# Peptides against a protein of PDB entry 7BDX, part 60

Target 1, 212 residues: chain A of PDB entry 7BDX
Amino acid sequence: EMGAAACTLLWGVSSSEEVVKAILGGDKALKFFSITGQTMESFVKSLDGDVQELDSDESQFVFALAGIVTNVAAIACGREFLVNSSRVLLDTILQLLGDLKPGQCTKLKVLMLMSLYNVSINLKGLKYISESPGFIPLLWWLLSDPDAEVCLHVLRLVQSVVLEPEVFSKSASEFRSSLPLQRILAMSKSRNPRLQTAAQELLEDLRTLEHN

## One batch from the design tools (peptide; made by RFdiffusion4, then SolubleMPNN)

Design b1_p11_8_s3 (from b1_p11_8, 3 letters changed)
Fold by OpenDDE base, seed 3:
Structure b1_p11_8_s3 (fold): chain B 212 residues (1-212), chain C 212 residues (1-212), chain A 11 residues (1-11)
Amino acid sequence: as target 1 above (212 residues)
Amino acid sequence: as target 1 above (212 residues)
Amino acid sequence: ARPFTFPVPPA
């Protein structure tokens, strides 16, 4: 309980760039983000047996941790820190996104995808994530989720890859051969306007790449 | 472990006035400070049997919590919040300071005394603390501590009382009858320059009050 | 369009 309350407050204040700089300027940041990955991993591994109530202290704690990671990744120095000093955390987030089933832990998936998207704004972060083993299959696995917010953030992450020729060129063959085009087309007709727009934009970007 | 790391980061950033305002501007602050008191109480109660290592995760967690309270109390809006909305926490800190033996949990005592001193800067806070049952006996109990930092912060809190005629007048009889004058005189000869100065200043203030 | 920064407000 106390940990969840502290992390929730830390999450709130981490929306400030100055707070992110203060967190990262101290000698405590490395340990914090190391344990963050382990805590999220332990939480996800516990789900196979226990119907953990979504409103539990454990869930709120993990949500706050994922929120902090997202807010750190929203800032240039935070992206640099994660990409240079906390790659284990990024690996853990990618792993956990693969371990979670479609429809499972939707809120956590959204937060983790938001963090990865923010990391993808940095070219070095995008390279690191996109070159991770199984990244392309992971995107399609996540895109099979019935939740519109999960799918939206997957599409945004896919767009980050497609918009970077240097990154896209490395995975272009695998990407084109495995692209769930019918699923993306279905999303372009979604009643969710944000999902619809993201799917349409991605389809336009893909069409542009076919002509190059 | 994770809770201690999160609280440590929150403690660091709480040195900023803007961060204190952000913490208190949210609907999470009341719950956080409620649980903070309970957590510190549980920690102190656990000391009667277990040689809790001073470097334990539990100790670090409680130190960070006490540090956060101190930093919140350092800001005007934070003092107002504690005095108006978190009196239970102030009561808990006073209780725990009474429960700890001389030489026991010195670091925690210092942090708790620092928080009470910061609260005492607000007249309403000073009134609340000084009117608490057993406050004067508590000051003398704490002043029996062999640690110079504990004694220093007790002397500062005593000075806050002595410098406020409205507050001092209510306890003046009890204060004068129980004043450990020989102990304060001994502190005025301490090798610790901060303790020496604080004791000398308090003795001067007390002499001034005897002439009024 | 370049990717946008998405800070998460506390829920």
Scores: peptide ipSAE 0.030, ipTM 0.820, DockQ to the pose 0.068
Fold by OpenDDE base, seed 4:
Structure b1_p11_8_s3 (fold): chain B 212 residues (1-212), chain C 212 residues (1-212), chain A 11 residues (1-11)
Amino acid sequence: as target 1 above (212 residues)
Amino acid sequence: as target 1 above (212 residues)
Amino acid sequence: ARPFTFPVPPA
């Protein structure tokens, strides 16, 4: 309980850039993010069979950790820190997203995807995550989720790749050969306007790349 | 480990007034400070016999909590919040300071004393803590500590009482009858310049009150 | 320009 409360407060205040700078300026940042990854991994591994109550203190704690990572990645110095000094955490997030099944731990997946998206705002971050083994299959695995919010953040991450020629060119062949076009087309007709828009924009970006 | 790391980061960033405002502006603040008191109490109760390694994760966690309370009390809105909405926490801190023996948990005592001192900057806070049952005996109990830093913060808290006529007048008789004058005089000759100065200033303030 | 995900408040 206390840990979850503390992490939740830290998550809330981490919305401030100055707070993120303060977190990162200390010698404890490296250890914190290392343990964060381990804690998230331990939680996901514990899910194998028990419908853990989504409202458990443990779940709330892990959600707060994922939120902190997201907020750190929301600013330039935070992204730089994660890509330079906490690559293992990024690897862990990618792995955990792969370990989770469609419909499982939706809120956590959203937060993790948001963190990766924020990291992808940096070219260096985008390169790092996109060159991760199995990254493209992971995107399609995640895009099979029934949850619109998960799919929305996957589409945004895909768009981040597509919009960067230096990154996209490296994966273009695999991307084109595996693209779940019918799924994206279905999302472009979603009743969720955010999902609909994101799918439409991605389809437009892809069409532009086919004509160049 | 993770809880201690999170609380430690929260402690560090709570040095900012804006962070304190953000912590207090949420609906989770009340619960956080309630659990804080309970956690600190549980820790102190667990000390009865085991020389808990001062460097344990549990100790670090509790130190961070006490540090957060101190930093919250360092600003006006934080003091107001504690005195209005978290009186039980203040009562807990006073109780825990009484439960600890001279030389026991020095660092925690210092942080708790600093928090009470910061609360005492408000007249309302000073009234509240000084009207707590056993407050004056508690001051003298704490002043018997061999640690100079503990004694320093006790003397500062005593000074906060002495400098406020409205508060001091209520306790003046008990204060005068129980004052460990020889102990304070000994501290005025301390090799620790901070302790020496604080003891000298308090003696001067007391002399001024005897002449009025 | 790439879109940006703003900081998340605690739920």
Scores: peptide ipSAE 0.030, ipTM 0.819, DockQ to the pose 0.067
Fold by OpenDDE base, seed 5:
Structure b1_p11_8_s3 (fold): chain B 212 residues (1-212), chain C 212 residues (1-212), chain A 11 residues (1-11)
Amino acid sequence: as target 1 above (212 residues)
Amino acid sequence: as target 1 above (212 residues)
Amino acid sequence: ARPFTFPVPPA
């Protein structure tokens, strides 16, 4: 209980850039993010079968950790830190997103995808995550999720890849051959306006890239 | 481990007034400080006999919690919050200081005494702690500690009482009858300059009050 | 790209 309460407070205050700088300027940051990855991994491994997100102190603890990572990654120095000094955490997030089934741990998936999107704002971060083994199959696996928010954040992450020529060129062949076009087209007709817009924008960007 | 790491980071960033305001402005503050008291109590109760402070994650966790309380109490709005909305935590700190033997949990004692000193900066806080049952006997019990830092912070807390006429008048009879004068005189001759100064200042203030 | 800032959701 106390750990969850402390992490929740730390999550809330981490929305401040000055707090992120204070977290990272201390000698405890590396250890904290190392243990964060381990804790998230332990939580996901403890989920037996198709168990939905439990409203538990453990779930809240992990959500707060994912929120902290997201808020750190929202800041330029935080992105630099994660990409330079906490790559194992990024690897863990990618792995855990692959380990979770469609519809499983939706809120955690969304938070992890938000953190990866924030990391992708740095070209170095985008390169790192996009060059991770199985990254493209992982995106399509995640896009098979029935949850609109999961799919929305996957589309946003795909957009980050597509809009960066240096990154997209490295994966363009695999991307084109495996793209779930029918799924993206279906999303472009979604009643969810955010998902609809994200899918339409991605389709427009993809069309532009095929003519070049 | 993760809880201790999170609390340690929260402790570090709580040195900022803006972070204290952010902690207290949220809906999680009351719960956090309630659980803090319970966690500190559980830790002290788990100490069997004359066991010294263990270099453990549990010890570090409790130190971080005490540090957070100290830093919250260092800020005006934090003192107001603690005295108005988290009195149980103050009661817990007073109780735990009474439960610990001389030489036991020195670092935790110092942190708890620092937090009480910070609370005592508000007249309402000083009134609250000084009107707690057994407060004067507790001060003398703590002043029997062999540790110079414990004794220093006890003397500083006694100073806060002595320098406030409205508070001192309520306890003056008990204070004068029970004062460990020989112990304070011995401290005024300490080789520790901080302890020496604090004891001398207290003796000067006490002499001034006896002539009035 | 605009980063996400994700505050603690209201309870």
Scores: peptide ipSAE 0.074, ipTM 0.822, DockQ to the pose 0.055; fails the geometry check
Fold by OpenDDE base, seed 1:
Structure b1_p11_8_s3 (fold): chain B 212 residues (1-212), chain C 212 residues (1-212), chain A 11 residues (1-11)
Amino acid sequence: as target 1 above (212 residues)
Amino acid sequence: as target 1 above (212 residues)
Amino acid sequence: ARPFTFPVPPA
C-alpha cells in the first residue's frame, strides 16, 4: 500500500518539468528506472492469463510507474536520459506490449504507448524503438486491440514513424507489405472522434508518401 | 526495493516548496500521510529490540518517509496541513520517539525530531506538540541519548518551547522541576561545536526567563 | 508539432 501511494504521489508531481529534472539530476535515477522495468515485467508476468486489468494496489503501483516514465519522456532531458541510459526499460516496455493479449491491461498499454510516443519525439528515440526487433509486427498486434484508446495511441506511434522519412525508409517495405489497411480504414469511420481523426490523418500521411 | 526507490525519489524532490504544494494539492495527500504514520510505526515495532539501525531497504523506505514529512513541515502550507489534517501522524512521531531506546534508530530519530522542529515553527504546531501527553518527559528521555545529533535536535525543540512564552508558561512548573540541568551544562562543554552552541543558547534563554 | 502527454494519477 505505502509503495503504491508514494509512487502515485511521485507520478503526480512528475507532471512538472522541474520535478523531472530533479529526478534525473540525482544519483538514484539509473537504479530507479532499472528496477521500474523489472517491476513492470514482474507484474505482467503475474497476471497468469488474466485479460482484465486488476483493481489492486499492485496495478496502481505499476500504473504510477508507467505514468512516471511517460512524464519523464515528455521532457527533452527525460527522453535523452531514457534513450541514452535506460534503453533496457524501453526494451521492457516494447516486450510487455507484445506479451499482453488484445484487451489485456488496457490502461497499462495506454500509458506504455504514451511513453513510447513521447520517446519518439526525439529522432534518436524514434530510431531506437523503430529499429527494435519485431517493432512492425508489434504495432499491428497492438492495433488488433478492441479498445479505442489503445488503438489511438498505436496510430499516434505509427504516425510518428511515418512522419520521419529517415526512419520510415528503413522499414518501408515491411511496413507497406504488412499494413492492416482495412483495420485503419475501419478506424477512420470510428464513432470515437479522436480515433477517427488519428486514423484519417495517418491515411492522409500514407497517401502523401505514396505520391512522393 | 521499488517502493523504497520511489519514496527516495519523492523525498529528494520534496526539498522543493512547489513539490510540497503539489503533494498537498492532490486528493491523495491525506491517505499518504495516514499510511506513512502506520508504516513508520510498523517498522519501529519490527525492530524487536534491535538497538542499531538496520542497513536495509525497509530502513531506507522509512527514512525517505520521515524525510518527506520533514520537508513538508519545512513549508508553511505543509505545517498547516500536518497540524490541521494529519495530527495522528504527529502523534505517531511523538510516540515512536518515546518507544525508541537511547542509541536506537539514531538517524530516524534525527529526521523525526527535525520534522517536529519544523512543525514547531508555527505557534499552532508548537502548541499541539507541546501539549501532547508526556511531552516534557519525552524531551528528557531523548536528551539522554548518547548521540550528539539526537541531542542537538532535542535541544532545538526545547528551545522552540522556551522561546514561546504562551507555550512555555503552560508547562513551566514541570519544565523547571524536571530540567536535566547538569546534562545540558555538560552539552554546553561538548567538543561538538553545534551541540555546544545549542546548549549554550538554551542556557542563556533559560537564564533570561528566570530574571524576567 | 508532436504533442507530448502528461498522465496524472486517477482521482
Scores: peptide ipSAE 0.050, ipTM 0.821, DockQ to the pose 0.051

Design b1_p11_8_s4 (from b1_p11_8, 4 letters changed)
Fold by OpenDDE base, seed 2:
Structure b1_p11_8_s4 (fold): chain B 212 residues (1-212), chain C 212 residues (1-212), chain A 11 residues (1-11)
Amino acid sequence: as target 1 above (212 residues)
Amino acid sequence: as target 1 above (212 residues)
Amino acid sequence: ARPFSFPVPPP
């Protein structure tokens, strides 16, 4: 309980750029983010196939950790730090997103996807995650989730790749051959307006790229 | 390990007034400080008479918690919050300072004493702690510690009472009858210059009060 | 691209 409470407070205050700078300016940051990855990995491995999101102190703790990573990645210096000094954590997040089942730990998936999206704002970060083994199959796996918020954040991450020609050109062949077009088209007709809009925008961006 | 790491980061950033305001402006603060007291109490009760300071994840965690309380109490709104809304935590800190043996958990004692000193900057806080049952005997018990830093912070807390006539007048009879004058005189001859100075100043303040 | 920043979600 106390760990989750402290981590939740740290998550809340990490919404401040100055707090992120203070965290990263200290000698504890590298160790903290290393342990964060290990803790999240241990948690996901412990779920023993349960598809429900746990309402436990451990789940709250891991949720707060993912929130902290997201808030750090929301700041330019935080993205730079993660991409330069905590690549193992990014690899762990990608791994965990692949290991989680559809409908499993939805809120955690959303935070992890948001963290990857924030990292993708940095071109170096976008290059790193998009060049990760199995990245494209992972996006399609995650897009198979029944949760609209998970799918929304996957579409946003796909869009981040599509909008960067230097990155997209490297994976364009695999992307075109495996694109779940019917699924994205179905999302463009969603009753969820945010998901609908994101799918429509991505389809427009993809059409523009086919004509270039 | 992860809890201690998160709490240590929260401790570091809590040195900022704006972070303290953010912590206290949230709906999680009351719960956090309640759990903090319970956690510290459970830790001290678990020490099973060991006089050594533990170098464990739990000890680091409790150390960071006490550091957070100290940093919150360093800010005017933090003192007001603790005195108005977290009196049970102050009671717990007073209890734990009484339960710890001389030489036991020295660093933790120092942080707890610093937190009480910071609370004493608020007259309402000073009144509250000085009117606590057994407060004067507790000061003398703590002053029996062999550690110079513990004794220094006890002397500063004594001085906070002595310098406030509205508070001192209520306990002056008990204070005069139980004052460990020989011990304070010995500290005024300490090789530790900070302890020496604090003891000399307190002796001067006490002499001034005897002539009024 | 707008980064996501999350305050602690309501309980």
Scores: peptide ipSAE 0.120, ipTM 0.829, DockQ to the pose 0.055; fails the geometry check
Fold by OpenDDE base, seed 3:
Structure b1_p11_8_s4 (fold): chain B 212 residues (1-212), chain C 212 residues (1-212), chain A 11 residues (1-11)
Amino acid sequence: as target 1 above (212 residues)
Amino acid sequence: as target 1 above (212 residues)
Amino acid sequence: ARPFSFPVPPP
């Protein structure tokens, strides 16, 4: 309980760039982000096949941790820190996104995808996560989720890859051969306007790349 | 471990007035400070007569909590919040300071005394804590501590009472009858220059009040 | 154009 309350407050204040700089300027940041990954992993492993997201102190704690990671990654120095000093955390987030079943822990999945999207704004971050073993299969696994918000954030992450020729060229063959085109086309007809727009934009970007 | 790391980061950023305002401007602050008191109480009760301060995650967690309370109390709006909305926490801190033996949990004792000193800067805060049952006996109990830093912060809190005629007049009889004058005189000869100065200043203030 | 950064507000 106390940990969840403290992390929730820390999450709120981490929306400030100056607070992110203060967190990273101390000697405690490395330890914090190291334990963060382990805590998130322990939580996901404890779910024992439960597909429901827990409304608990444990869940709130992990949500706050994922929120802090996202807010750190929203800042340039935070992206640099994560990519240079906390790669284990990024690897953990990628692993956990693969371990979670479709519809399982939707809120956590969204927060983790938001953090990876923010990391993808940095070219070094995008390179790191996109060159991760199984990254392309992971994207398609996540895109099979029934939740529109999960799918939206997957599409945003896919777009980050597609919009970077240097990154896309390395995975272009695997990407084209495994692209769930029918799924993306279905999303372009979604009743969710954000999902619909993201799917349409990605389809336009993909068409542009086919002509080049 | 994770809770200690999160609270340590929150403690660091709480040194900013803007962060204190952000913490208090949310709907999470009340819950956080409510649980803070309970957590500190549980820690102190778990010591089972051990006079040594633990170098543990639990200790670090509680130190960070006490540090956060101190930093909140350092800001005007934070003092107002504690005195208006978190009196239970102030009562808990006073109780725990009484429960700890001389030389026991010195670091925690110092942090709690710092928080009460910061609260004492606000007249409403000073009134609240000084009118607490057993406050005068508590000050003398704490002043029996062998640690110079504990004694220093007790003397500062005593000075806050002595410098406020409205507050001092309510306890003047009890204060004068129980004053450990020989102990304060001994502190005015301390090798610790901060303790020496604080004891000398308090003795001067007391002499001035005897002439009025 | 590159994607824009966004923070997540607390719930």
Scores: peptide ipSAE 0.032, ipTM 0.825, DockQ to the pose 0.043
Fold by OpenDDE base, seed 4:
Structure b1_p11_8_s4 (fold): chain B 212 residues (1-212), chain C 212 residues (1-212), chain A 11 residues (1-11)
Amino acid sequence: as target 1 above (212 residues)
Amino acid sequence: as target 1 above (212 residues)
Amino acid sequence: ARPFSFPVPPP
């Protein structure tokens, strides 16, 4: 309980750039993010059996950790730190997203996707994530989720890849051959306007690349 | 471990006024400080037997909590919040300081004393603390500590009482009758310049009150 | 410029 409460407060204040700088300016940052990855992994591995109550202290704690990572990644120096010094955490997030089934741990999945998206704003971060083994299959796995918010953040991450020629060119063949076009087209007709827009924009971006 | 790490980061960033405001601006603050008191109490109660390794994760966690309370109390709105909404926490801190023996948990004692001192900057806070049952005996109990840093912060808290006529007048008789003058005089000769100065200043303040 | 997220705990 207390740890979850403290971490939740830290999550809230981490929305400030100055707070992110303060977190990173100490020698404790490396250890914190290392343990973060391990804690998140331990939590996800515990899910295989018991339907953990979504509202457990453990769940809240892990959500707060993922939220902190997202907020750190929202800042330029935070992105740089994650990509330079906490690559294992990024690898862990990617792995956890792969280990989770469609419809499983939706909130955590969203936060992790948001963190990866924020990291992808930096070209170095985008390169690192996109060059991770199984990244493209992971995108399609995640895009099969019934949750609109999960799919939205997957589409945004896909767009970050598509919009960067230096990144997209490396994966273009695999991307084109495996693209779940019918799924994206279905999302472009979603009743969720955010999902609809994201799918439409991605389809437009893809069409532009086919004409070049 | 993870909880301690998160709480330690929160402690560091809580030195900012804006962070303190952000902590207090949410509906989570009340719960957080309630649990904080309970957690600190649980820790101190666990000390009766096992020489807890001073460097345990549990110790670090509690130190960080006490540090957060101190930093919150360093801000005007934080002091007001503690005195209005978290009196039980203040009561707990006073109780824990009484339960600890001389030389026991020095670091925690210092942080708790710093928090009470910061609260005492507000007249309402000073009144609340000083009117707590056994407050004056507690000051003398704490002043018997062999640790110079503990004694320093006790002397500072004593000075906050002495310098406020509206507060001091209520306790002046008890204060004068129980004052460990010889101990304070000994501290005025300390090799620790901070302790020496604090003891000298307090003696001067007391002399000024005897002449009025 | 790509937008980014600042998620916070729900109230």
Scores: peptide ipSAE 0.098, ipTM 0.826, DockQ to the pose 0.052
Fold by OpenDDE base, seed 1:
Structure b1_p11_8_s4 (fold): chain B 212 residues (1-212), chain C 212 residues (1-212), chain A 11 residues (1-11)
Amino acid sequence: as target 1 above (212 residues)
Amino acid sequence: as target 1 above (212 residues)
Amino acid sequence: ARPFSFPVPPP
């Protein structure tokens, strides 16, 4: 209980850029983010095939950890730190997104996807994430989720790749050959306006790339 | 491990006034400080007569919690919050300071004493602490500690009481009748310059009060 | 245009 409460407070204050700088300026940041990845991995492994997100102190704790990572990744120095010094955490997030079934741990997935999206703002981060083994299959696996918020954040991450020619060119063949176009087209007709807009924008970006 | 790491980071960032305001502005502050007191109490109870401070994740966790309370109490709005909304935590700190033997958990005692000293800066906080059952005996019990840093912070708390006539007058008889004058005089001759100065200042303040 | 960064508040 106390750990979850402390992490929740740390998550709240990590919305400040100055707090992120303070977290990273200390000598404990490396250890913290190392243990963060291990803790998140331990939680996902403990789900033992349960598809529903647990309403527990443990789930709240891991949710707060994912929130902290997201907020750190929202700041330029945080992205730089993660990509330089906490790559294993990024690898863990990618792995956990793959390990979770469609519909499983939806809120956690959303935060992890938001963290990866934030990291993708830096070219170095985008390169690292997009060059990760199985990244393209992972995107399509995640797009199979019935949850509109999961799909929205996947589409945003896909858009980050598509909007960076230097990155997109490296996997363009695999990307085009495996693109779940029918799924994205269906999302562009979603009743969820955020998902609809994101899918439409991505389709426009893809069309622009086919004409150039 | 993760809880201790998270609390340690939260402690570090809580040195900022803006972070303290952010902690207290959220809807989780009351729950956090309630659980903080319970966690600290649980730790002290778990020591089972062990006089040495544990070098463990649990001790680091509780140390960080005490540090957070101290940093919150360093800020005016934090003092106001503690005295208005977290009195049970203050009661817990007073109780734990009494439960610990001389020489036991020295670092934790120092942080708890620093938190109470910070709270004592507000007249309302000083009134609340000084009117707590057994407060004067507690001060003298704590002054029996062989540790100079414990004694220093006790003397500073005593000085906060002595320097406030409205508070001091309420317990002046008990204070004068139980004052460990020989102990304080010995501290005024300490080789520790900080302890020496604090004891000398307190003796001067007490002399001034006897002449008025 | 590159995506923009955004923080997540606690629940």
Scores: peptide ipSAE 0.037, ipTM 0.827, DockQ to the pose 0.044

